# Peptides against a protein of PDB entry 2MBZ: the designs that were tried, part 3

Target 1, 143 residues: chain A of PDB entry 2MBZ
Amino acid sequence: GINLTPEEKFEVFGDFDPDQYEEEVRERWGNTDAYRQSKEKTASYTKEDWQRIQDEADELTRRFVALMDAGEPADSEGAMDAAEDHRQGIARNHYDCGYEMHTCLGEMYVSDERFTRNIDAAKPGLAAYMRDAILANAVRHTP

## One batch from the design tools (peptide; aimed at target 1 M108)

Design b1_p9_1 (made by RFdiffusion4)
Pose (drawn by RFdiffusion4):
Structure b1_p9_1 (pose): chain A 143 residues (1-143), chain P 9 residues (1-9)
Amino acid sequence: as target 1 above (143 residues)
Amino acid sequence: SPVYYLADL
């Protein structure tokens, strides 16, 4: 998958070692179909592809988190759009985490506080803010 | 944030 050195993972993922939990991930659910399509796509991903996503993800925080500061709701245009923006980012980066699928991630993320702590490293409750943004975004699209 | 990486699910 990532097949990176500890140094690269640092320069890329920062102080985050996903490889250690590589096989551990499927232990949680390990039953998804999309993961299959992703592994095919992440089969050759390099540190650049992985860094490209990080710099991209960092941008996600400032705007999302900035929206929280202004005190605007997550189902807001800017927030939901930010959610739609997240969808296409994580979808085109692995296979195509559809809307319904993108939502599965939203809540299954609140369950494991490991993710949240690593994700909230930017700010607490961000996971909840995004889920609703993504959930609402999926609604205005859902027939 | 490794958020986009975590989407390899």

Design b1_p9_1_s1 (made by RFdiffusion4, then SolubleMPNN; from b1_p9_1, 5 letters changed)
Fold by OpenDDE base, seed 5:
Structure b1_p9_1_s1 (fold): chain B 143 residues (1-143), chain A 9 residues (1-9)
Amino acid sequence: as target 1 above (143 residues)
Amino acid sequence: MPLYLLGGL
């Protein structure tokens, strides 16, 4: 689990409790290198580290929403750049995230209804937009 | 965006 006090967890994550998904995450990912890397990296994270990660995620969400509101397609340079920043953020904070892994995550965002509902809480269709941007970004970086 | 949505883990 996340090594924070209940108060710190609330300050950083609010009503979202990542630890409630620990069992399912272990069932789905427990035998992967990504799971191992994430557990190893995050074990040393402070409250400030987790807050930074959440701030980065919120900023990225705002960027995607702004792109959608502007009518920019998901395969626009701006949307693909946001997707690249998302990929790099995962790589920096959690586990090695290549373009194939990133596209798999994008597909999960639209195929797992829980992800879709939580993402689309910011804006309807955001999960699909992110998935499409992730895919486009992967394509442009693949020879 | 919640952490688990960012990393998928």
Scores: peptide ipSAE 0.142, ipTM 0.809, DockQ to the pose 0.508
OpenDDE base, seeds 1, 2, 3, 4: peptide ipSAE 0.124, 0.137, 0.127, 0.134; ipTM 0.805, 0.803, 0.802, 0.806

Design b1_p9_1_s2 (made by RFdiffusion4, then SolubleMPNN; from b1_p9_1, 5 letters changed)
Fold by OpenDDE base, seed 1:
Structure b1_p9_1_s2 (fold): chain B 143 residues (1-143), chain A 9 residues (1-9)
Amino acid sequence: as target 1 above (143 residues)
Amino acid sequence: MPLYLLGRL
């Protein structure tokens, strides 16, 4: 799990407690390479590491929201570049994230209401926009 | 958020 005190967890994640999902994640993905990689990488993460990860996620959220507000299509260069940065961020911080994996994550964002709710808290329809941008980015990189 | 561990697929 996340090696932070309850206070540190609150400072970084606020009301969202990642540990409440640990059992479900283990049950669904515990035998995957992604799970192993994530456990190995995050085992050494400090509060500052988790804060950086959250800051990166917030920045990407702001980028996607700005693109939506500007009326840019999800298959625009700007949206696809944001999706690429999202994929690379996952790869750096959590587990190897190829384009197929990334597309699967995008589909989860719109099919699991928990993800949809959490993402759309920033802007209604953001999860769908991200999914579409992720798919477009995957297509342009995998003709 | 998001934590990318809740997911594959």
Scores: peptide ipSAE 0.113, ipTM 0.792, DockQ to the pose 0.366
OpenDDE base, seeds 2, 3, 4, 5: peptide ipSAE 0.110, 0.106, 0.110, 0.116; ipTM 0.789, 0.787, 0.792, 0.789; seeds 3, 5 fail the geometry check

Design b1_p9_1_s3 (made by RFdiffusion4, then SolubleMPNN; from b1_p9_1, 5 letters changed)
Fold by OpenDDE base, seed 2:
Structure b1_p9_1_s3 (fold): chain B 143 residues (1-143), chain A 9 residues (1-9)
Amino acid sequence: as target 1 above (143 residues)
Amino acid sequence: MPLYALGAL
């Protein structure tokens, strides 16, 4: 799990505790390379590392919301670039994230109500917008 | 956005 004190966890994640999902994550993905890579990378993360990751996530959320508010299509260059940054962020912080993997994650955002609820808390329809942007970005980068 | 919502977990 996250190697932080309860107080540090609250400072970084607020009311959200990622360790509440540890058992399910292990059960569903424990035999994947992604899980192994994530565990290896995050084992050394400090509070500052986790805070940076959360800040990056918040920035990306604001960026997608701004694109939606501006009426930019999910397959616009701006939305696809945001999706690419999301993919690269996952790759940098957790595990190798190819375009196919990223597309699968995007689909999960709309098919798993827990993800949809968490994402759409920022703006209704954000999960679907992200999924569509992720797909468009994957398509443009697939030879 | 929470870590869970990023799909990293």
Scores: peptide ipSAE 0.125, ipTM 0.801, DockQ to the pose 0.490
OpenDDE base, seeds 1, 3, 4, 5: peptide ipSAE 0.114, 0.108, 0.113, 0.117; ipTM 0.798, 0.797, 0.798, 0.795; seed 3 fails the geometry check

Design b1_p9_1_s4 (made by RFdiffusion4, then SolubleMPNN; from b1_p9_1, 5 letters changed)
Fold by OpenDDE base, seed 2:
Structure b1_p9_1_s4 (fold): chain B 143 residues (1-143), chain A 9 residues (1-9)
Amino acid sequence: as target 1 above (143 residues)
Amino acid sequence: MPLYLLGAL
């Protein structure tokens, strides 16, 4: 799991405890390369590393919300760029994330109610917007 | 808080 004290976990994740999902994650993804890579990378992560990851996620959320508020379509340059940054963030922090993998993640955001609820907490329809932006970004980078 | 960790792990 995440090697932080309870106090550090609270500072970084607030009321959310990712370790509550450890067993389910292992059961669903434990045989994938992504899981292996993520476990290997995160094993050395400090509190500061996790905080940076959370800050990046928050920033990305704000970007997508701003795009939606501005009326930019999910296949706009701005939305696709945000999706690309999301993909690169996953690749940097967790595991190799190609465009096909990224589209699968985007689809999960709208098909798994837990993801949809958590994402849409920032803005209703955000998960669907992200999924569409992720798909558009994948298409433009896979000619 | 969108938790990409649940899908990334």
Scores: peptide ipSAE 0.113, ipTM 0.784, DockQ to the pose 0.491
OpenDDE base, seeds 1, 3, 4, 5: peptide ipSAE 0.111, 0.099, 0.107, 0.103; ipTM 0.786, 0.779, 0.788, 0.784; seed 1 fails the geometry check

Design b1_p9_2 (made by RFdiffusion4)
Pose (drawn by RFdiffusion4):
Structure b1_p9_2 (pose): chain A 143 residues (1-143), chain P 9 residues (1-9)
Amino acid sequence: as target 1 above (143 residues)
Amino acid sequence: TSATAAFFA
């Protein structure tokens, strides 16, 4: 998958070692179909592809988190759009985490505080803010 | 995010 060195993972993922939990991930659910399509796509991903996502993800925090500061609701245009923005980003980056799928991630993320702590490293409650943004975004699209 | 990216790695 990532097949990176500890140094690269640092320069890329920062102080985050996902490889250690590589096989550990499927221990949680390891039952998804999308992961299958993703492994095929992440089969050759390099540090650049991985870094490209990080710099991209960092940008997600400032705007999302900035929206929180202004005190605007997560189902807001800017917030939901930010959610739609997140969808296409993580979808085109692995296979195509559809809307319904993108939502599965939103709440299954609140369950394991390991993700939240690593994700909230930017700010607490961000996971909840995004889920609703993504959930609402999916609604305005859902028929 | 990094976690999501690695998650599907």

Design b1_p9_2_s1 (made by RFdiffusion4, then SolubleMPNN; from b1_p9_2, 5 letters changed)
Fold by OpenDDE base, seed 4:
Structure b1_p9_2_s1 (fold): chain B 143 residues (1-143), chain A 9 residues (1-9)
Amino acid sequence: as target 1 above (143 residues)
Amino acid sequence: FPVEAALFA
């Protein structure tokens, strides 16, 4: 799994423990390309790498929240650009993430209560906003 | 924790 000491894991991820889901992840997704790519990429990640990824995620969350607070529609250029950056971040750090994959992830954010609850901890309705922005971004990039 | 990294859960 993640090659960090327990202390390092706590420093980076805080109260969220990805190891809690390792068995379920393997059982459900162990035979997928995305799973394989993620395992291969992250195998060499250092604490600094994981911290960077966490910082990027936090920044993106703040960006989406700011868009919502400003009343920007999920299909605005600002929201779609944030969704695109999200997609590219996944592709860079974890696995190939095309627009179809991204829309599937967005749908999961609203259909899996665990994800919805975790995302909406930052702001109620954030998961739905992200899903809509992801879909809009995919549409504009799929002529 | 990045939601994309937890997508498999």
Scores: peptide ipSAE 0.151, ipTM 0.797, DockQ to the pose 0.381
OpenDDE base, seeds 1, 2, 3, 5: peptide ipSAE 0.144, 0.148, 0.147, 0.150; ipTM 0.792, 0.796, 0.792, 0.796; seed 5 fails the geometry check

Design b1_p9_2_s2 (made by RFdiffusion4, then SolubleMPNN; from b1_p9_2, 6 letters changed)
Fold by OpenDDE base, seed 1:
Structure b1_p9_2_s2 (fold): chain B 143 residues (1-143), chain A 9 residues (1-9)
Amino acid sequence: as target 1 above (143 residues)
Amino acid sequence: FPVEAALFS
């Protein structure tokens, strides 16, 4: 789990508690390289590290919302660039994230209502927009 | 929240 006190967790993640999914994640993915990498990397993370990760996520969310508000297609250069930054952020902070993995994550964002609800809290339809941008970015990098 | 750390697809 995340090595923070309950107070620190609240300060960083608010009402969302990622550790509430620990059992499910372990049961489904505990034997994967991605899980191992994430566990190894995050074991040393401080509150400041988690806050930085959250800030990066918030910035990316704002970028996608701005693109949607501007009417930019999900396969626009701007949207695909945001998706690429998202992929690289995952790789930097958690686990190696190739384009196939990234597209799988995108599909999860729209197929798992828990993710959809959490993502769309910023803007309705954001999860679907992100999924489409992720897919478009993957296509342009793996022709 | 870090969606990529909450659950795996």
Scores: peptide ipSAE 0.120, ipTM 0.792, DockQ to the pose 0.368
OpenDDE base, seeds 2, 3, 4, 5: peptide ipSAE 0.103, 0.100, 0.113, 0.116; ipTM 0.790, 0.785, 0.788, 0.791

Design b1_p9_2_s3 (made by RFdiffusion4, then SolubleMPNN; from b1_p9_2, 6 letters changed)
Fold by OpenDDE base, seed 2:
Structure b1_p9_2_s3 (fold): chain B 143 residues (1-143), chain A 9 residues (1-9)
Amino acid sequence: as target 1 above (143 residues)
Amino acid sequence: FVVEAALFS
């Protein structure tokens, strides 16, 4: 779990409570490499680390929204670059995230209503846009 | 984004 006080968690994540999903995630993904790697990396994270991660996520969200507002296709270079940055961010902060893993995450964004709701809070259809961008980025990087 | 990160934390 996240080793922050309730107050710190609120400061970083706001109304989102990661602890609500801890048991479910452990049951579903506890035996995966991704889960292990994430637990190992985040064990040493400070409040500043989590805040940085949140800031990165917010920035990427704004970037995708801007692309959508500009009418850029999800398979545009801009959208694919944003997807690549997302993949690299996951790899840096949590677990090894290859293109196949990334596409699986993209599918989760549109198949799990909880993710869809949280993502689309920024802009309706954002989750689907991200999924498409993630897939396009994976294709262009998979010879 | 942060949701996926928090899920594994």
Scores: peptide ipSAE 0.103, ipTM 0.792, DockQ to the pose 0.686
OpenDDE base, seeds 1, 3, 4, 5: peptide ipSAE 0.100, 0.103, 0.107, 0.103; ipTM 0.789, 0.795, 0.798, 0.800; seed 4 fails the geometry check

Design b1_p9_2_s4 (made by RFdiffusion4, then SolubleMPNN; from b1_p9_2, 6 letters changed)
Fold by OpenDDE base, seed 3:
Structure b1_p9_2_s4 (fold): chain B 143 residues (1-143), chain A 9 residues (1-9)
Amino acid sequence: as target 1 above (143 residues)
Amino acid sequence: FVVEAGFFS
């Protein structure tokens, strides 16, 4: 999948090892358009590209955590805008991500304990907050 | 983005 040395992978992803999921991902999603698009886009990514993607993810995480700490509802303009940026980032870096796909991802964040654990490492309840913001953003764009 | 990259790579 990711064409980096073990050392480079550790530098970019840290404790998260994407190789642990490669076989399962291929079995579950290998025949989808999203998988195909992701493989095509990421095939040329360098270490610097992956680092940029991680930096974007970290910034988004900080935004959501700040919103939670400020007591902003997940359906606030700020939270929905952060969710929209998340959707657009997926579309830019990986695969076409419409609002329906985005809501499916949000549900996965709270239904798959592996995703929940990884996301909530930044702040307990972050996955649920993101899911709610993603849903609210989708609703406001599809009334 | 981290989770999406890990999910499809």
Scores: peptide ipSAE 0.109, ipTM 0.795, DockQ to the pose 0.629
OpenDDE base, seeds 1, 2, 4, 5: peptide ipSAE 0.098, 0.110, 0.102, 0.102; ipTM 0.790, 0.794, 0.789, 0.792; seed 2 fails the geometry check

Design b1_p9_3 (made by RFdiffusion4)
Pose (drawn by RFdiffusion4):
Structure b1_p9_3 (pose): chain A 143 residues (1-143), chain P 9 residues (1-9)
Amino acid sequence: as target 1 above (143 residues)
Amino acid sequence: SLAATYYFV
């Protein structure tokens, strides 16, 4: 998958070691189909592909988090769009985490506080803010 | 990091 050195993972993922949890991840659910399509795509991903996503993800926080500061709702145009923005980002980066699938991630993320702590490192409650943004975004698209 | 979700997927 990532097949990176501790140094690269640092320069790329920062102080986050996903490899140590690589096989641990399937322990949680390990039952998804999309993961299959992703592994095929992440089979050769390099530190650049992985860094490209991080710099991209960092940008997600400032805008999302900035929206929270202004006190605007998550189902807001800017917030939901930010959610649609997240979808295409994580989708084109692995296989295509569809809307319905993108939502599965939103709430299954609140369950494991490991993800939240690592994700909220930017700010508490961000996970909830995004899920609603993504959920609402999926609704305005859902037939 | 936020890339954790990307790695997770």

Design b1_p9_3_s1 (made by RFdiffusion4, then SolubleMPNN; from b1_p9_3, 5 letters changed)
Fold by OpenDDE base, seed 4:
Structure b1_p9_3_s1 (fold): chain B 143 residues (1-143), chain A 9 residues (1-9)
Amino acid sequence: as target 1 above (143 residues)
Amino acid sequence: SLSMLSAFV
């Protein structure tokens, strides 16, 4: 699990409690390489590491919201670049995230209402916009 | 956050 005190977890994650999802994640992904890689990488993470990851995620959220507010299509260069940065961030911080995996994540963002509600808290329709950008980015990188 | 969501799929 995340090696932080309850206070540190609150400071970093706030209203989002990753511990609430531990059992479900283990049940669904416990036998996958992604799960193993994530556990191995994050085992050494400090509070500072988790805060950095949170800050990066928040910045990316703001970036997508700004693109939507500007009326940029989800398949625009700007949106696809944001999707690529998202993919690379996952790969850097958690597990190897190829384009197929990334598209699967994007589909989950719109098919699982829990994820949709969480993402759309920043801006209505953000989950769908991200899914479309993720897909477009994957397509442009697929021969 | 997006990163945390991706970690806990």
Scores: peptide ipSAE 0.238, ipTM 0.860, DockQ to the pose 0.504
OpenDDE base, seeds 1, 2, 3, 5: peptide ipSAE 0.227, 0.227, 0.223, 0.231; ipTM 0.856, 0.855, 0.855, 0.853; seeds 1, 2 fail the geometry check

Design b1_p9_3_s2 (made by RFdiffusion4, then SolubleMPNN; from b1_p9_3, 4 letters changed)
Fold by OpenDDE base, seed 2:
Structure b1_p9_3_s2 (fold): chain B 143 residues (1-143), chain A 9 residues (1-9)
Amino acid sequence: as target 1 above (143 residues)
Amino acid sequence: SLSLISYFV
């Protein structure tokens, strides 16, 4: 798991406790390459690393919300760029994330209510918006 | 906001 004290975890993640999902994630995805890569990468992460990752996630959330508030379509340049940054962030911090993998994530955001509820906490419809942006970004990068 | 769980697949 994440090698932080309970206090540090609260400082970085607030009310979110990733350890609550560790067993489920391991049981569902423990045999995947993505899981292996994530465990290997995060094993060396410091509190500062986790804080950076959280900051990036927060910033991306605000960015998507701003796009929605501005009425930008999910297949706009701005939305697709945000989706690309999301993909690259996953690849950098967690596991190799190609466009196919990314589209699978996007679909999960709208098909699994737990993810939908979590994401839409920032803004209703955000999960669907992200899914559409992710798909559009994948399409434009497919030769 | 997006959480770590959103990356778990």
Scores: peptide ipSAE 0.359, ipTM 0.896, DockQ to the pose 0.467
OpenDDE base, seeds 1, 3, 4, 5: peptide ipSAE 0.340, 0.321, 0.340, 0.340; ipTM 0.889, 0.884, 0.889, 0.889

Design b1_p9_3_s3 (made by RFdiffusion4, then SolubleMPNN; from b1_p9_3, 5 letters changed)
Fold by OpenDDE base, seed 1:
Structure b1_p9_3_s3 (fold): chain B 143 residues (1-143), chain A 9 residues (1-9)
Amino acid sequence: as target 1 above (143 residues)
Amino acid sequence: SLSLIAAFV
């Protein structure tokens, strides 16, 4: 779980408590390298680390929303670059995230309604846009 | 929150 006090968790994550999903995550991913890597990396994270991660995620969300508002297609360079930054952010902060893994995550964003609702809170259709950008980015990096 | 969503998939 997140090694923060309840108050610190509230300050960083607000109404969202990732630890509420710990059991389900363990059931789905507990036997994977991704889960192991994430547990090992995040075990030492401070409040400042988690805040940085949230700030990075918020910035990326704003980028995708701006691209959508501008009418940029999900396979534009801008959208694919944002998807690449997303992949690299996962790799840096949590676990090794190759393009296949990234595309699987993208599909999960649109197939699991909980993820869809969470992501689309920023803008309706964002999850689908991200999925498409993730796929396009994966394609361009796997010739 | 996108990074957290990705971390807890």
Scores: peptide ipSAE 0.184, ipTM 0.822, DockQ to the pose 0.491
OpenDDE base, seeds 2, 3, 4, 5: peptide ipSAE 0.180, 0.156, 0.168, 0.183; ipTM 0.818, 0.810, 0.810, 0.823; seed 3 fails the geometry check

Design b1_p9_3_s4 (made by RFdiffusion4, then SolubleMPNN; from b1_p9_3, 4 letters changed)
Fold by OpenDDE base, seed 2:
Structure b1_p9_3_s4 (fold): chain B 143 residues (1-143), chain A 9 residues (1-9)
Amino acid sequence: as target 1 above (143 residues)
Amino acid sequence: SLSMLSYFV
């Protein structure tokens, strides 16, 4: 798991406790390459690394919300760019994330209520907006 | 906001 004290975890993740999902994630995805890569990468992460990752996630959330508030379509340049940054962030911090993998993530955000509820906590419809942006970004990058 | 859970697939 994440090698942080309970206090450090709270400082970084707030009310979210990733360890609560460790067993489920392992049981569901433990045999996937993505899981392996994530465990290998995060094994060396410091508190500062986790804080950076959380900050990036928060910033991306705000960015998508701002796009929605501005009325920008999910297939707008701005929304697709945000989706691309999301994909690259996953690839950098967790596991190789191609466009197909990214679209699968996007679909999961709207098909699994746990993810939808978590994401839409920032703004109703955010998960669907992200899914659409992710798909649009994947399409524009497909030769 | 996006959580770490959103990255697990």
Scores: peptide ipSAE 0.370, ipTM 0.901, DockQ to the pose 0.469
OpenDDE base, seeds 1, 3, 4, 5: peptide ipSAE 0.341, 0.325, 0.344, 0.346; ipTM 0.892, 0.886, 0.893, 0.893

Design b1_p9_4 (made by RFdiffusion4)
Pose (drawn by RFdiffusion4):
Structure b1_p9_4 (pose): chain A 143 residues (1-143), chain P 9 residues (1-9)
Amino acid sequence: as target 1 above (143 residues)
Amino acid sequence: SAHEELLAT
């Protein structure tokens, strides 16, 4: 998958060691189909591809988190769009985490506080803010 | 569960 050195993972993922939990991830659910399509795509991903996503993800925080500061709701145009923006980002980066799929991630994320702590490292409750943004975004698209 | 089922699909 990532096949990176501890140094690269630092320069790329920062102080976050996903490889250690590589096989541990499937322990949680390890039952998804999309992961299959992703592994095929992440089979050769390099530190650049992985860094490209990080710099991209960092940008997601400032705008999302900035929306929280202004006190605007998550189902807001800017917030939901930010959610739609997240979808295409994580989808084109692995296989295509569809809307319905993108939502599975939204709540299954709140369950494991490991993810939240690592994700909220930017700010508490961001996971909830994004889920609703993604959930609402999926609704205005859902037939 | 439903999420897992969807993901499995």

Design b1_p9_4_s1 (made by RFdiffusion4, then SolubleMPNN; from b1_p9_4, 5 letters changed)
Fold by OpenDDE base, seed 4:
Structure b1_p9_4_s1 (fold): chain B 143 residues (1-143), chain A 9 residues (1-9)
Amino acid sequence: as target 1 above (143 residues)
Amino acid sequence: DEAAELLAR
């Protein structure tokens, strides 16, 4: 698992506790390449690494919220670029994330109520906006 | 396929 003390985990993740989902994730995805890659990559992560990942996630959230507040469509260049950065962040930090994988993740954000609730805590409708941006970005990169 | 039920949000 995440090699941090309970105190460090609280400092980095706060109210979102990844340990709450560890068993379910293992049961559902433990035999996938993505799961194996993530475990291998994150095994060496320090507190600073995890903090960086959280900072990146927070920044991306703020970016999407700003796009929504500005009235930019989810298939705008700005929204699609944010989706691309999201995809690349996953690929860099966790596992190979192609466009098909990314669209599957986006669909999960709106189909799993737990994800929807967690994402929409930042802004109502954010999960759906992200899903649409992810899909649009995938389409433009799949000629 | 999905797996970012890990930490990808």
Scores: peptide ipSAE 0.159, ipTM 0.816, DockQ to the pose 0.121
OpenDDE base, seeds 1, 2, 3, 5: peptide ipSAE 0.140, 0.148, 0.150, 0.139; ipTM 0.799, 0.803, 0.809, 0.788; seed 5 fails the geometry check

Design b1_p9_4_s2 (made by RFdiffusion4, then SolubleMPNN; from b1_p9_4, 7 letters changed)
Fold by OpenDDE base, seed 1:
Structure b1_p9_4_s2 (fold): chain B 143 residues (1-143), chain A 9 residues (1-9)
Amino acid sequence: as target 1 above (143 residues)
Amino acid sequence: DKAAEILRK
């Protein structure tokens, strides 16, 4: 799990508690390479590491929201570039994330209401926008 | 974060 004190976890994640999903994630994906990679990488993460990850996620969220506010299509170069950065961030911080994996994650964002709720807290429809951008980015990189 | 919390393939 995340090696932080309850106070540190609150400082980094706020009201969201990733530990509440630990058992479900293990049951569903515990035998996958992605799970193994994530456990191995994050085992050494400090509070500062987790904070950096959250800061990167927040920046990306703001970027997508700005694109939506500007009326940019989800398959615009700007949106696809944001999706690419999202994919690369996952690969850097958690597990190898190819375009197929990324597309599956995007679909989860709109199919699992828990993800939808958490993502759309920033802006209604953001999860769907991200899913569409992720798909478009995957298509342009795997013609 | 979002992706690592609930994995999917």
Scores: peptide ipSAE 0.100, ipTM 0.800, DockQ to the pose 0.097
OpenDDE base, seeds 2, 3, 4, 5: peptide ipSAE 0.089, 0.092, 0.090, 0.098; ipTM 0.796, 0.796, 0.795, 0.795; seed 5 fails the geometry check

Design b1_p9_4_s3 (made by RFdiffusion4, then SolubleMPNN; from b1_p9_4, 5 letters changed)
Fold by OpenDDE base, seed 3:
Structure b1_p9_4_s3 (fold): chain B 143 residues (1-143), chain A 9 residues (1-9)
Amino acid sequence: as target 1 above (143 residues)
Amino acid sequence: AEAAELLAR
């Protein structure tokens, strides 16, 4: 699991407890390359690394929310660029994330109610907006 | 597809 003290975990993740899902994630994805890569990369992560990852996620959330508030369509250049940054962030921090993988993640965000609820906590409809932006970004990179 | 769902946000 995440090598942090209970206090550090609370500081970084707050109300979201990743340990709640560890067993389920292992059961569902334990035999995948993505899981293996994530375990290998995160094994050396410090509290500061995890905090950076959370900060990056928060920044991206704010960026998408701002686009939604401005009325920018999910296939706008701004939204697609945000989706691209999201993809690259996953690739740097967790596992190889091509456009097909990214599209599958986007679909999961709207099909798994737990993801939808967690994402939409920032703004209703955010998960769907992200999914659409992810799809648009994938399309423009796979003509 | 396969994904480490826990940190895939």
Scores: peptide ipSAE 0.141, ipTM 0.804, DockQ to the pose 0.108
OpenDDE base, seeds 1, 2, 4, 5: peptide ipSAE 0.132, 0.125, 0.138, 0.111; ipTM 0.800, 0.803, 0.803, 0.792; seed 5 fails the geometry check

